# Peptides against a protein of PDB entry 4Y8H: the designs that were tried, part 24

Target 1, 196 residues: chain A of PDB entry 4Y8H
Amino acid sequence: TSIMAVTFKDGVILGADSRTTTGAYIANRVTDKLTRVHDKIWCCRSGSAADTQAIADIVQYHLELYTSQYGTPSTETAASVFKELCYENKDNLTAGIIVAGYDDKNKGEVYTIPLGGSVHKLPYAIAGSGSTFIYGYCDKNFRENMSKEETVDFIKHSLSQAIKWDGSSGGVIRMVVLTAAGVERLIFYPDEYEQL

## One batch from the design tools (peptide; aimed at target 1 T1 G47 S168)

Design b2_p20_6_s2 (made by RFdiffusion4, then SolubleMPNN; its pose is not in this set)
Fold by OpenDDE base, seed 1:
Structure b2_p20_6_s2 (fold): chain B 196 residues (1-196), chain A 20 residues (1-20)
Amino acid sequence: as target 1 above (196 residues)
Amino acid sequence: SLEEELRRAELEAKRRALLL
């Protein structure tokens, strides 16, 4: 897996590859690793497909309950729920999660939750087996307050490089853009990003 | 042995699990 989330001028963009594996083998399955937990709060998933989906389902339910009682939750609140689940169940879970969201007060925010259930707020985050290949590239090329187009290009180039070197990453690149204007889904195919 | 059988079962289960 190669996943990332990047804050930018108008909000945040999540990105992911779509490859799944079974141990040492590539599974003939395309998975959507970008998962909605609230209208403008999404997550990137790595690790066990089953574990991460279960966690996301619980968080989604919790945030729906929260909304009915208190109104729209912040991204930080969502990250806290993820953190609690991942930390308290760390012995039984294999999950790496990036939480990203947008609201008018806080704008775009990114929280990374690696194995073990710690939580870290960052301007951008990368995770998954492919992320090891792109730390240098991302550090060199990330800038705060980029435009939407610049951010899409940054994510596309980053994930393209991760996929190039990581056998556990591949397929399509999906993105979710979260801004005041709403939610937008993007998709890029190998014929495009392999040439970058 | 029983221990070897359990170990093999665990490895096979891990190999069949879907990973992202």
Scores: peptide ipSAE 0.409, ipTM 0.746, DockQ to the pose 0.548; fails the geometry check
OpenDDE base, seeds 2, 3, 4, 5: peptide ipSAE 0.400, 0.391, 0.331, 0.386; ipTM 0.741, 0.740, 0.718, 0.737; seeds 2, 3, 4, 5 fail the geometry check

Design b2_p20_6_s3 (made by RFdiffusion4, then SolubleMPNN; its pose is not in this set)
Fold by OpenDDE base, seed 3:
Structure b2_p20_6_s3 (fold): chain B 196 residues (1-196), chain A 20 residues (1-20)
Amino acid sequence: as target 1 above (196 residues)
Amino acid sequence: EEEEEEKEKEKLEERNKLLL
């Protein structure tokens, strides 16, 4: 897996590959690793498909309950729920999660939750097996307050490089753009990003 | 036998585990 989330001028963009594996083998399955937990709060999932899906489902439920009682949750609140679940179950979970969301007060925010259940707020985050290959690239090329187009290109190039080097990453690149204007899904196919 | 069955079950679970 190669996943990332990047804050930009108008909000946040999440990105992911779609390859799945079974042990040492590539599974004949394309998975959407970008998961909605609230209207403008999404996550990137790495590690166990089952574990991360279960966590996301529980978080979605908690955020729905929260909304009914208190109104729209913040991205920080969502990250806190993820953290508690990941930390409390760390001995039985293989989950790496990036939480990203947009609201009018806080704009785009990114929280990374690595194995062990710690939480870190960052301007951008990368995770998954492919992320190890792109730390240097991302550090060199990331800028704060990029445009939407610049951010899409940054994510596309970053994930393309991760996929190139990581045998556990591949397929399509999916993105979710979260802004005041709403939610937008993007998809990029190998024929496009392999040439980068 | 039970220990061997448990080990084979764990291996099977690991092999069947879908990873992202």
Scores: peptide ipSAE 0.409, ipTM 0.779, DockQ to the pose 0.536; fails the geometry check
OpenDDE base, seeds 1, 2, 4, 5: peptide ipSAE 0.402, 0.404, 0.400, 0.405; ipTM 0.772, 0.772, 0.771, 0.772; seeds 1, 2, 4, 5 fail the geometry check

Design b2_p20_6_s4 (made by RFdiffusion4, then SolubleMPNN; its pose is not in this set)
Fold by OpenDDE base, seed 5:
Structure b2_p20_6_s4 (fold): chain B 196 residues (1-196), chain A 20 residues (1-20)
Amino acid sequence: as target 1 above (196 residues)
Amino acid sequence: MEKELLEKLKKLEELNKLLY
């Protein structure tokens, strides 16, 4: 898996490949690793498909309950719920999560929750087996307050490089754009990103 | 509830062994 989330001028963009594996084999399944936990709070999932789905489902439930009682939760609140679940169950989970969200007060925010259940607020985050290949590229090319188009391009190039070197990454590149204007889903196919 | 959900989905993981 190769996943990332990037804050930019107008909000935040999440990105992911779509490859699934089972043991040493590639599963012939195009998966969606970008998961909604609230209207404008989403996450990227890496590791166990079952573990990360369970965590996301629990978080979604908590945020729905929160909304009914207190109104729209912040991205930080969502990240805290993820963190608590991942940390308290760290001995029994294989989950790497990136939480990203947008609200009018805090704008776009990114929180990474690696194995072990720590939480780190960052301007951008990368994770998954493919991320090891693109730390240098991302560090060199990331800029704060990019445009939507620049950010899409940055994510596309980054994930393309990750996929190139990581056999556990591939398929389509999915993105979710979170801004004041709403939620937008993007998809890019191998014929496009393999040429980068 | 949270623990029960995790247990159920972990069982599915063991059966399918799907990784992201």
Scores: peptide ipSAE 0.260, ipTM 0.671, DockQ to the pose 0.417; fails the geometry check
OpenDDE base, seeds 1, 2, 3, 4: peptide ipSAE 0.116, 0.235, 0.231, 0.259; ipTM 0.612, 0.656, 0.660, 0.664; seeds 1, 2, 3, 4 fail the geometry check

Design b2_p20_7_s1 (made by RFdiffusion4, then SolubleMPNN; failed a check: the pose's geometry; its pose is not in this set)
Amino acid sequence: DLDALLAAAAEAFLASQSLG

Design b2_p20_7_s3 (made by RFdiffusion4, then SolubleMPNN; failed a check: the pose's geometry; its pose is not in this set)
Amino acid sequence: DAAEAALAAAAEALASQSLG

Design b2_p20_7_s4 (made by RFdiffusion4, then SolubleMPNN; failed a check: the pose's geometry; its pose is not in this set)
Amino acid sequence: DEAARRAAEAAARAASQSLG

Design b2_p20_8 (made by RFdiffusion4)
Pose (drawn by RFdiffusion4):
Structure b2_p20_8 (pose): chain A 196 residues (1-196), chain P 20 residues (1-20)
Amino acid sequence: as target 1 above (196 residues)
Amino acid sequence: MPQHVKEEIDKSNEAELELQ
């Protein structure tokens, strides 16, 4: 897996490859790793497909119930529900999850939750097996308050490299844009991003 | 991105590759 989330001027963008692996076999070349847990709170999933789906479903359920009683949850609250599940069940879970959301007060936010269930709030986050290959690139090229177009390009170029080197990443690049304007789904195919 | 966060993520990466 190769996944990332990036905050920018108008909010946050999530990005991911579309490869699911069963050994060296590609069980699914068009996977959607970017998952809604609320209207403007989404996550990027890495690790075990079963674990991350089960976790995301529970979190979506908690936030739906939270919304019914108390209104719209903050992104921090959503990240805290993911953490509670990942930390308390750390022995039985293989889940690297990035939580990203848009609040009108807080604008874009990214929380990354690595294997042990710890929580880290960051301007951007990268994760998944392919992310190792782009620490150098992403640290060199990220800046705060990028435009939408600059952020799409940063994510496109970053995941393009992670896919190039990581055999456990591939297929299409999917992105989800989170702003006050709503939610936008983007997709980029190999013929475009490979030769970047 | 902070180094300590990279080390924690690498643990996830290793677990993912072992799972595969």

Design b2_p20_8_s1 (made by RFdiffusion4, then SolubleMPNN; from b2_p20_8, 9 letters changed)
Fold by OpenDDE base, seed 1:
Structure b2_p20_8_s1 (fold): chain B 196 residues (1-196), chain A 20 residues (1-20)
Amino acid sequence: as target 1 above (196 residues)
Amino acid sequence: IPKEVREELKKSQEAELALI
């Protein structure tokens, strides 16, 4: 897996590859690793497909309950729920999560929750087996307050490089753009990103 | 974390291994 979330001028963009593996083998399955937990709060998932899906489902439920009682949760609140689940179950979970969301007060925010259940707020985050190959690239090329187009290009190039080197990453690149204007899904195919 | 939540997580771990 190669996943990332990047804050930019107007909000946040999540990105992911779609490859699934079973043990050491590439599975003939495409997974959507970008998962909605609230209208403008999403997560990127890495690790166990089952574990991360279960966690996301639980968080979604908690955020729905929260909304009914208190109104729309913040991205920080969502990250806190993820953290609690990941930390309390760390001995049995294989999950790496990036939480990203947009609201009018806080704008785009990114929280990374690696194995072990710590939480870190960052201007951008990368995770998954492919992320190790692109730390240097991302550090060099990330800028704060990029445009939407610049951010899409940054994510596309970053994930393209991760996929190139990581056998556990591949397929399509999916993105989710979260802004005041709403939610937008993007998809990029190998014929496009392999040429980068 | 409620007991129900822990049980859901436990069930997830018993599912067929797929990695992402």
Scores: peptide ipSAE 0.361, ipTM 0.723, DockQ to the pose 0.047; fails the geometry check
OpenDDE base, seeds 2, 3, 4, 5: peptide ipSAE 0.317, 0.355, 0.306, 0.341; ipTM 0.689, 0.719, 0.663, 0.704; seeds 2, 3, 4, 5 fail the geometry check

Design b2_p20_8_s2 (made by RFdiffusion4, then SolubleMPNN; from b2_p20_8, 8 letters changed)
Fold by OpenDDE base, seed 2:
Parts: sequence; C-alpha cells; structure tokens
Structure b2_p20_8_s2 (fold): chain B 196 residues (1-196), chain A 20 residues (1-20)
Amino acid sequence: as target 1 above (196 residues)
Amino acid sequence: MPEEVRKEIEKSIKAELELE
C-alpha cells in the first residue's frame, strides 16, 4: 500500500494505489483505500482492510451523529475520533490511517495516525509499505501552497515511485481533491504514471 | 516529516508486512 495526503493552496488531496493483497487481508467490501467519513473529510487506510473499514465506519457514524447535533465537524475532530479508536484498539488493530479534510475556516488539513494511536498534524503525510521508498523524494519536492495541478503531479510522481519499488503497491492511482468547490475524484492508470 | 512520526509509521509498515 502507498497512501498520502497533501495540503495545497486550495485544500487537500488524498492519494492511494489500488493494489490489494491476496489471502492475508480480509475485505468486507470493495477495496477503497480512500474512504469518506464526511462530505469533505476523508481518510487513507493501510493495514488490515477489515479493521480499518470497521474503524472508518465507526468514525463515519460518529461524525454523522456529530453533524446532527452540532453541525459540520472539523477535520481535527475527525482525527480525534480516529485517534481514540486506534488507541483503544492498538493491541488488536493493524492500521495506518491518514485523515484529511477541508473546511472554509481551516482550509486543507492532514493528520497522520500511525499504529498505536498517536496523531500528528502535518502539511503532508505518507504511509503504507510503499512510503518507505519516497520519504526522500517527498521531502525534496513538497512545497506549501502548491496549485492543484502541482499537487496532483507531486502525488502522482510520489506514488509512482512508491509503486515502482513496493511489491505491495500497484494498480491505479486514485485521488480525492477536497476544496471549497467540492469533491473531485481522479484516477491515473499505469500507462501514464509508470513513465514518470 | 518529523523523525518520531516516521518511526511510528515504520512500525505500522512492519506490522502490515508481517500480516502478509
């Protein structure tokens, strides 16, 4: 798995590969490493598909309840819910989660929640087995307040490199763009990104 | 990325790989 989320000028973009592991992971639904928990709050998931799906479902429910009572939750609130669930289940959970969201007040935000249940707010985050291959690349090439196009390219190049070296990553690159304008899904196929 | 965050992510990755 290779997942990442990147803040940019107008919001945040989440990205993920689409390869699924055979046998070891239990998937209860169609594999979706980019998962909606609220209109403009999404997460990237790595680790046990079943476990992370369960966590995401609980978070989604919590945020729906929150919305009904208090209005739209912040990305930080969503991250806190994830953090609590991951921490409480850390001994029985294999999960790496990146939470990303957009709202008019805070703009794009990214929170990484590694196994153990800590939470870290970052301008961008990477995770999954493929991420180990692109720490250097991302550090050198990330810039704050990039344009949408620059950010898409950054993610595309980053994940392309991760996929190149990580046998557990591959397939298509999916992205979700969260901005004031709404939610946009993007997909890039190997024929394109393998040439980068 | 902060070193402490990277270390935690690496632990997560190791756990994932052990599942395979």
Scores: peptide ipSAE 0.359, ipTM 0.859, DockQ to the pose 0.666
OpenDDE base, seeds 1, 3, 4, 5: peptide ipSAE 0.335, 0.321, 0.340, 0.318; ipTM 0.852, 0.846, 0.854, 0.845

Design b2_p20_8_s3 (made by RFdiffusion4, then SolubleMPNN; from b2_p20_8, 11 letters changed)
Fold by OpenDDE base, seed 1:
Structure b2_p20_8_s3 (fold): chain B 196 residues (1-196), chain A 20 residues (1-20)
Amino acid sequence: as target 1 above (196 residues)
Amino acid sequence: IPKEVREEMEKSAKAERALA
């Protein structure tokens, strides 16, 4: 898995590869590594697919309940719910989750929740087995307040490099753009990103 | 990304690789 979320001038973009691995089997199907938990709050999931899906489902439920009582939750609130669940289940959970969201007050925000259930707010985050290969690239090339197009390119190049080196990453690159204007879904195929 | 955070993130990445 190669996943990341990047804050930019107008919001935040989440990105993920789509490869699924089970033991020695590799499938390049479109998988749910980018998961909606609220209208403009999404997460990137790595680790146990079943476990992280269960966590995301619970978070989605909590945020729906929250919305019915208090209105739209903040990204920080969503990250807090994820953090509690990941921490409480840390001994039986293999998960690397990035929470990202947009609201008019806080704009785009990114929270990373690694194993152990800690939470860290960052301008951008990377995770998954492929992330190991792109720390240097991301550090060198990330800039704050990029345009949408610059951010898409940054994510595309970053994930392309991760996929190049990580056997557990591949398939299509999916992105979700969260801004005041709404939610936009993007998809990029190997023929495009492999040549970067 | 701060070094201490990267270290935690790398632990997660390592754990995922162990699942394969």
Scores: peptide ipSAE 0.659, ipTM 0.950, DockQ to the pose 0.885
OpenDDE base, seeds 2, 3, 4, 5: peptide ipSAE 0.630, 0.630, 0.620, 0.607; ipTM 0.943, 0.944, 0.942, 0.939

Design b2_p20_8_s4 (made by RFdiffusion4, then SolubleMPNN; from b2_p20_8, 12 letters changed)
Fold by OpenDDE base, seed 5:
Structure b2_p20_8_s4 (fold): chain B 196 residues (1-196), chain A 20 residues (1-20)
Amino acid sequence: as target 1 above (196 residues)
Amino acid sequence: IPEEVREELLESQRAERALV
């Protein structure tokens, strides 16, 4: 898996590859690792597919309850729910999650929750087995307050490099753009990103 | 990325490679 989320001028963009593997076998070429937990709060999932799906489902439920009682939750609130679940169950979970969201008050925010259930607020985050290969690239090329197009390009190039070197990553690159304007899903195919 | 976050992520990545 190669996943990332990047804050930018107008909000935040989540990105992911789409490969699911069991050992060396590619079980699914078009997995959706970008999961909605609220209208403009999404997560990137790495690790156990089952664990991360379960966690996301629980968070989604909690945020729905929260919304009914208190109104729209903040991204920080969502990250807190993820953190509690991951930390309290760290011995039984294999999950690396990036939480990203947009609201008018806080704009785009990114929280990374690696194994162990710590939570870190960052301007951008990368995770998954493929992320090891792109720390240097991301550090060199990330800039705050990029445009949407610059951010899409940054994510596309980053994930392309991760996929190139990580056998557990591949397929399509999916993105979700969260801004005041709404939610937009993007998809990029190998014929495009492999040539970068 | 802060070093402490990087280390945690590296550990996470290694564990993830065991599964996927």
Scores: peptide ipSAE 0.254, ipTM 0.620, DockQ to the pose 0.892
OpenDDE base, seeds 1, 2, 3, 4: peptide ipSAE 0.306, 0.282, 0.310, 0.302; ipTM 0.672, 0.634, 0.677, 0.657; seeds 1, 2, 3, 4 fail the geometry check

## One batch from the design tools (peptide; aimed at target 1 R19 K33 S46 G47)

Design b2_p21_1 (made by RFdiffusion4)
Pose (drawn by RFdiffusion4):
Structure b2_p21_1 (pose): chain A 196 residues (1-196), chain P 21 residues (1-21)
Amino acid sequence: as target 1 above (196 residues)
Amino acid sequence: SLKEEQTKLNEKTAELTGDTL
């Protein structure tokens, strides 16, 4: 997989490829790796498809219950629920998860949760097997408080390279935009991003 | 480091028999 989340001026954008792998075989070329756990708290999934889906479903359940009793959870709270599941079950899980959300007070936030269940709050995060190939590119090109268009381009160009080099990444580029204006889903096809 | 954790994740993912993302 190739996945990332990026904070910017108006909030945060999540991005991912759409490849699911069963060996070298592409079990699903149009996978949606960007998953809602609350209206404006989403995650990017990497690692085991089964593990990350089971985790996301439980987290969505906890946050729905949290909302019923205490109102809208913070992005930090959502990340903490993911961590609790990933850390306490580290022996049995293969889940690399990035959590991203929008709060009117806190604006855009990104938390990355690597394999061991540790939590890291960051301006942007990249993960998945394809992310190794774009550490150099992303560190060189990321800046804080980018516009929406600049952030879409940064993600598009970054994942385009990760897909180019990583055989375990491909298909379409999916993005989810999180701002005070609501939620926007974006999709970019190979004929556009390949020749960038 | 986060890069080391990514290596670990890749290695563990390579051992899976199910679908991977």

Design b2_p21_1_s1 (made by RFdiffusion4, then SolubleMPNN; from b2_p21_1, 9 letters changed)
Fold by OpenDDE base, seed 4:
Structure b2_p21_1_s1 (fold): chain B 196 residues (1-196), chain A 21 residues (1-21)
Amino acid sequence: as target 1 above (196 residues)
Amino acid sequence: SLKEELKELIEKTSKLKGPVL
């Protein structure tokens, strides 16, 4: 897996490859690793498909209950729920999560939750087996307050490089854009990003 | 408690090993 989330001028963009594997075999070429837990709070998933799906489902349920009682939760609140679940169950889970969301007060925010259940707020985060190949590229090319287009290009190039070198990453590149204007899903195919 | 129920659910789910992201 290669996943990332990047804050930008107008909000945040999540990105992911779409490959799932079982051992050395590709199990699914078009997996959706970008998962909604609230209207404008999403996550990127790495690790066990089953574990991360269960965690995301629980968080989504929790945030629905939260909304009914207190109104729209912050991204930080969502990250806290993820953190608690991942930390308290760390002995039984294989899950790496990036939480990203947008609200009018805090704008775009990114929280990364690696194995073990720690939580880190960052301007951008990368994770998954493919992330090891792109730390240098991302560090050199990330800028704060990029435009939507610049951020899409940054994520596309980053994930393209990760996919190039990580056998556990591939397929399509999916993105979710979260802004005041709403939610937008993007998809990019190998014929496009392999040439970058 | 809800927390205990959630832990149990997670534990059960974690045993259902399958595809890796």
Scores: peptide ipSAE 0.399, ipTM 0.778, DockQ to the pose 0.280; fails the geometry check
OpenDDE base, seeds 1, 2, 3, 5: peptide ipSAE 0.384, 0.389, 0.389, 0.383; ipTM 0.771, 0.771, 0.771, 0.768; seeds 1, 2, 3, 5 fail the geometry check

Design b2_p21_1_s2 (made by RFdiffusion4, then SolubleMPNN; from b2_p21_1, 9 letters changed)
Fold by OpenDDE base, seed 4:
Structure b2_p21_1_s2 (fold): chain B 196 residues (1-196), chain A 21 residues (1-21)
Amino acid sequence: as target 1 above (196 residues)
Amino acid sequence: SLKEELKKLIEQTSKLKGPVL
């Protein structure tokens, strides 16, 4: 897996490859690793497909209950729920999560939750087996307050490089854009990003 | 408690072998 989330001028963009594997075999070429837990709070998933799906489902349920009682939760609140679940169950889970969301007060925010259940707020985060190949590229090319187009290009190039070198990453590149204007899903195919 | 039930569910799910992201 290669996943990332990047804050930018107008909000945040999540990105992911779409490959799932079982051992050395590709199990699914078009997996959706970008998962909604609230209207404008999403996550990127790495690790066990089953574990991360269960965690995301629980968080989504929790945030629905939260909304009914208190109104729209912050991205930080969502990250806290993820953190609690991942930390308290760390002995039984294989899950790496990036939480990203947008609200009018805090704008775009990114929280990364690696194995073990710690939580880190960052301007951008990368994770998954493919992320090891792109730390240098991302560090050199990330800028704060990029435009939507610049951020899409940054994520596309980053994930393209990760996919190039990581056998556990591939397929399509999916993105989710979260802004005041709403939610937008993007998809990019190998014929496009392999040329970068 | 809800927390304990959630932990139990997660534990059960983690025992299932399946695809890796």
Scores: peptide ipSAE 0.416, ipTM 0.791, DockQ to the pose 0.280; fails the geometry check
OpenDDE base, seeds 1, 2, 3, 5: peptide ipSAE 0.379, 0.405, 0.384, 0.396; ipTM 0.763, 0.783, 0.765, 0.779; seeds 1, 2, 3, 5 fail the geometry check

Design b2_p21_1_s3 (made by RFdiffusion4, then SolubleMPNN; from b2_p21_1, 10 letters changed)
Fold by OpenDDE base, seed 2:
Structure b2_p21_1_s3 (fold): chain B 196 residues (1-196), chain A 21 residues (1-21)
Amino acid sequence: as target 1 above (196 residues)
Amino acid sequence: SLKEELEELIKKTSKLKGPVL
């Protein structure tokens, strides 16, 4: 897996490859690793497909209950729920989660929750087996307050490089853009990103 | 609660072999 989330001028963009593996076998080429837990709060998933789906389901449920009682939750609240689940179940989970969301007050925010269930707020985060290949690239090329287009390009190039080197990453590049204007899903195919 | 039930489900499912993202 190669996943990332990047804050930018108008919000946040999540990105992911789409490969799922069982051992050395590619089980699914078009997995959606970008999962909605609230209207403008999403997550990137790495690790066990079952574990991360279960966690996301619990969080989604919790945030629905929260919304019914208190209104729209913050991204920080969502990250806290993820953190609690990941930390309390760390002995039974293989899950790496990036939480990203947008609201009018806080704008785009990114929280990374690696194995073990710690939580870190960052301007951008990368995770998954492919992320090891792009730390240097991302550090050199990330800028704060990029445009949407610049951010899409940054994510596309980053994930393309990760996929190039990580056998556990591949397929399509999916993105979710979260802004005041709403939610937008993007997809990029190998014919495009392999040429970068 | 549903949350607790789902947490138990996580414990059960984590013991199973499955696809990895």
Scores: peptide ipSAE 0.392, ipTM 0.777, DockQ to the pose 0.290; fails the geometry check
OpenDDE base, seeds 1, 3, 4, 5: peptide ipSAE 0.349, 0.387, 0.385, 0.377; ipTM 0.788, 0.782, 0.773, 0.780; seeds 1, 3, 4, 5 fail the geometry check

Design b2_p21_1_s4 (made by RFdiffusion4, then SolubleMPNN; from b2_p21_1, 8 letters changed)
Fold by OpenDDE base, seed 4:
Structure b2_p21_1_s4 (fold): chain B 196 residues (1-196), chain A 21 residues (1-21)
Amino acid sequence: as target 1 above (196 residues)
Amino acid sequence: SLREELEKLIEKTAKLKGPVL
């Protein structure tokens, strides 16, 4: 897996490859690793497909309950719920999660939750087996307050490089853009991103 | 063969762990 989330001028963009593996075999070429937990709060998933789906389902349910009682939750609240689940169950879970969301007060925010269940708020985050290949690239090319187009290009190039070197990553590149204007899903195919 | 043994191990591991993202 290669996943990332990047804050930018108008919000946040999540990105992911789409390969799921079972041992050495590709089980699914077009997996959706970008999962909605609230209208403008999404996550990127890495690790066990079953574990990460279960966690996301619980968070989604929790945020629905939260909404019914208190209104729209913040991205920080969502990240806190993820953190609690991942930390308290760390001995039984293989899950790496990036939480990203947008609201009018806080704008775009990114929280990364690695295997240990810690939580880190960052301007951008990368994770998954492919992330090891792109730390240098991302560090050099990330800028604060990029435009939407610049951010899409940054994510596309980053994930393209990760996919190039990581045998566990591949397929299509999916993105979710979260801004005041709403939610937008993007998809990029190998013929496009392999040429970068 | 070594290949057959490796394939068996991979299959066994895949069944136990399930799909990985």
Scores: peptide ipSAE 0.443, ipTM 0.758, DockQ to the pose 0.285; fails the geometry check
OpenDDE base, seeds 1, 2, 3, 5: peptide ipSAE 0.332, 0.371, 0.407, 0.413; ipTM 0.726, 0.749, 0.739, 0.734; seeds 1, 2, 3, 5 fail the geometry check

Design b2_p21_2 (made by RFdiffusion4)
Pose (drawn by RFdiffusion4):
Structure b2_p21_2 (pose): chain A 196 residues (1-196), chain P 21 residues (1-21)
Amino acid sequence: as target 1 above (196 residues)
Amino acid sequence: STEETILHNAYIEKLLTGEFI
């Protein structure tokens, strides 16, 4: 997989490829790796498809219950629920998860949760097997407080390279935009991003 | 617990299906 989340002026954008692998076989070329756990708290999933789906479903359940008792959870709270599941079950899980959300007070936030269940709050985060190929590119090209269009381009160009080099990444590029204006789903096809 | 059962089933499914994202 190739996944990333990026904070910017108005909030945060999540991005991902759409490839599911079963060996070298592409079990699903149009996978949706960007998953809602609350209206404006989403995650990017990597690693085991089964593990990350089971985790996301439980987290969505906890946050729905949290909302019914205490109102809207913070993005930090959502990341903490993911961590609790990933850390406490580290022996049995293969889950690399990026958590991203929008709060009116806190604006855009990104938390990355690598394999061991540790939590890292970052301006942007990249993960998945394809992310290794774009550490150099992303570190060179990321800046804080980018516009929406600049952020879409940064993600588009970054994942385009990760897909180019990583055989375990491909298909379409999916993005989810999180701002005070609501939630926007974006999709970019190979004929556009390949020749960038 | 229910959550442990879900995560156990997902662990088994991972070993059988070999699917990754």

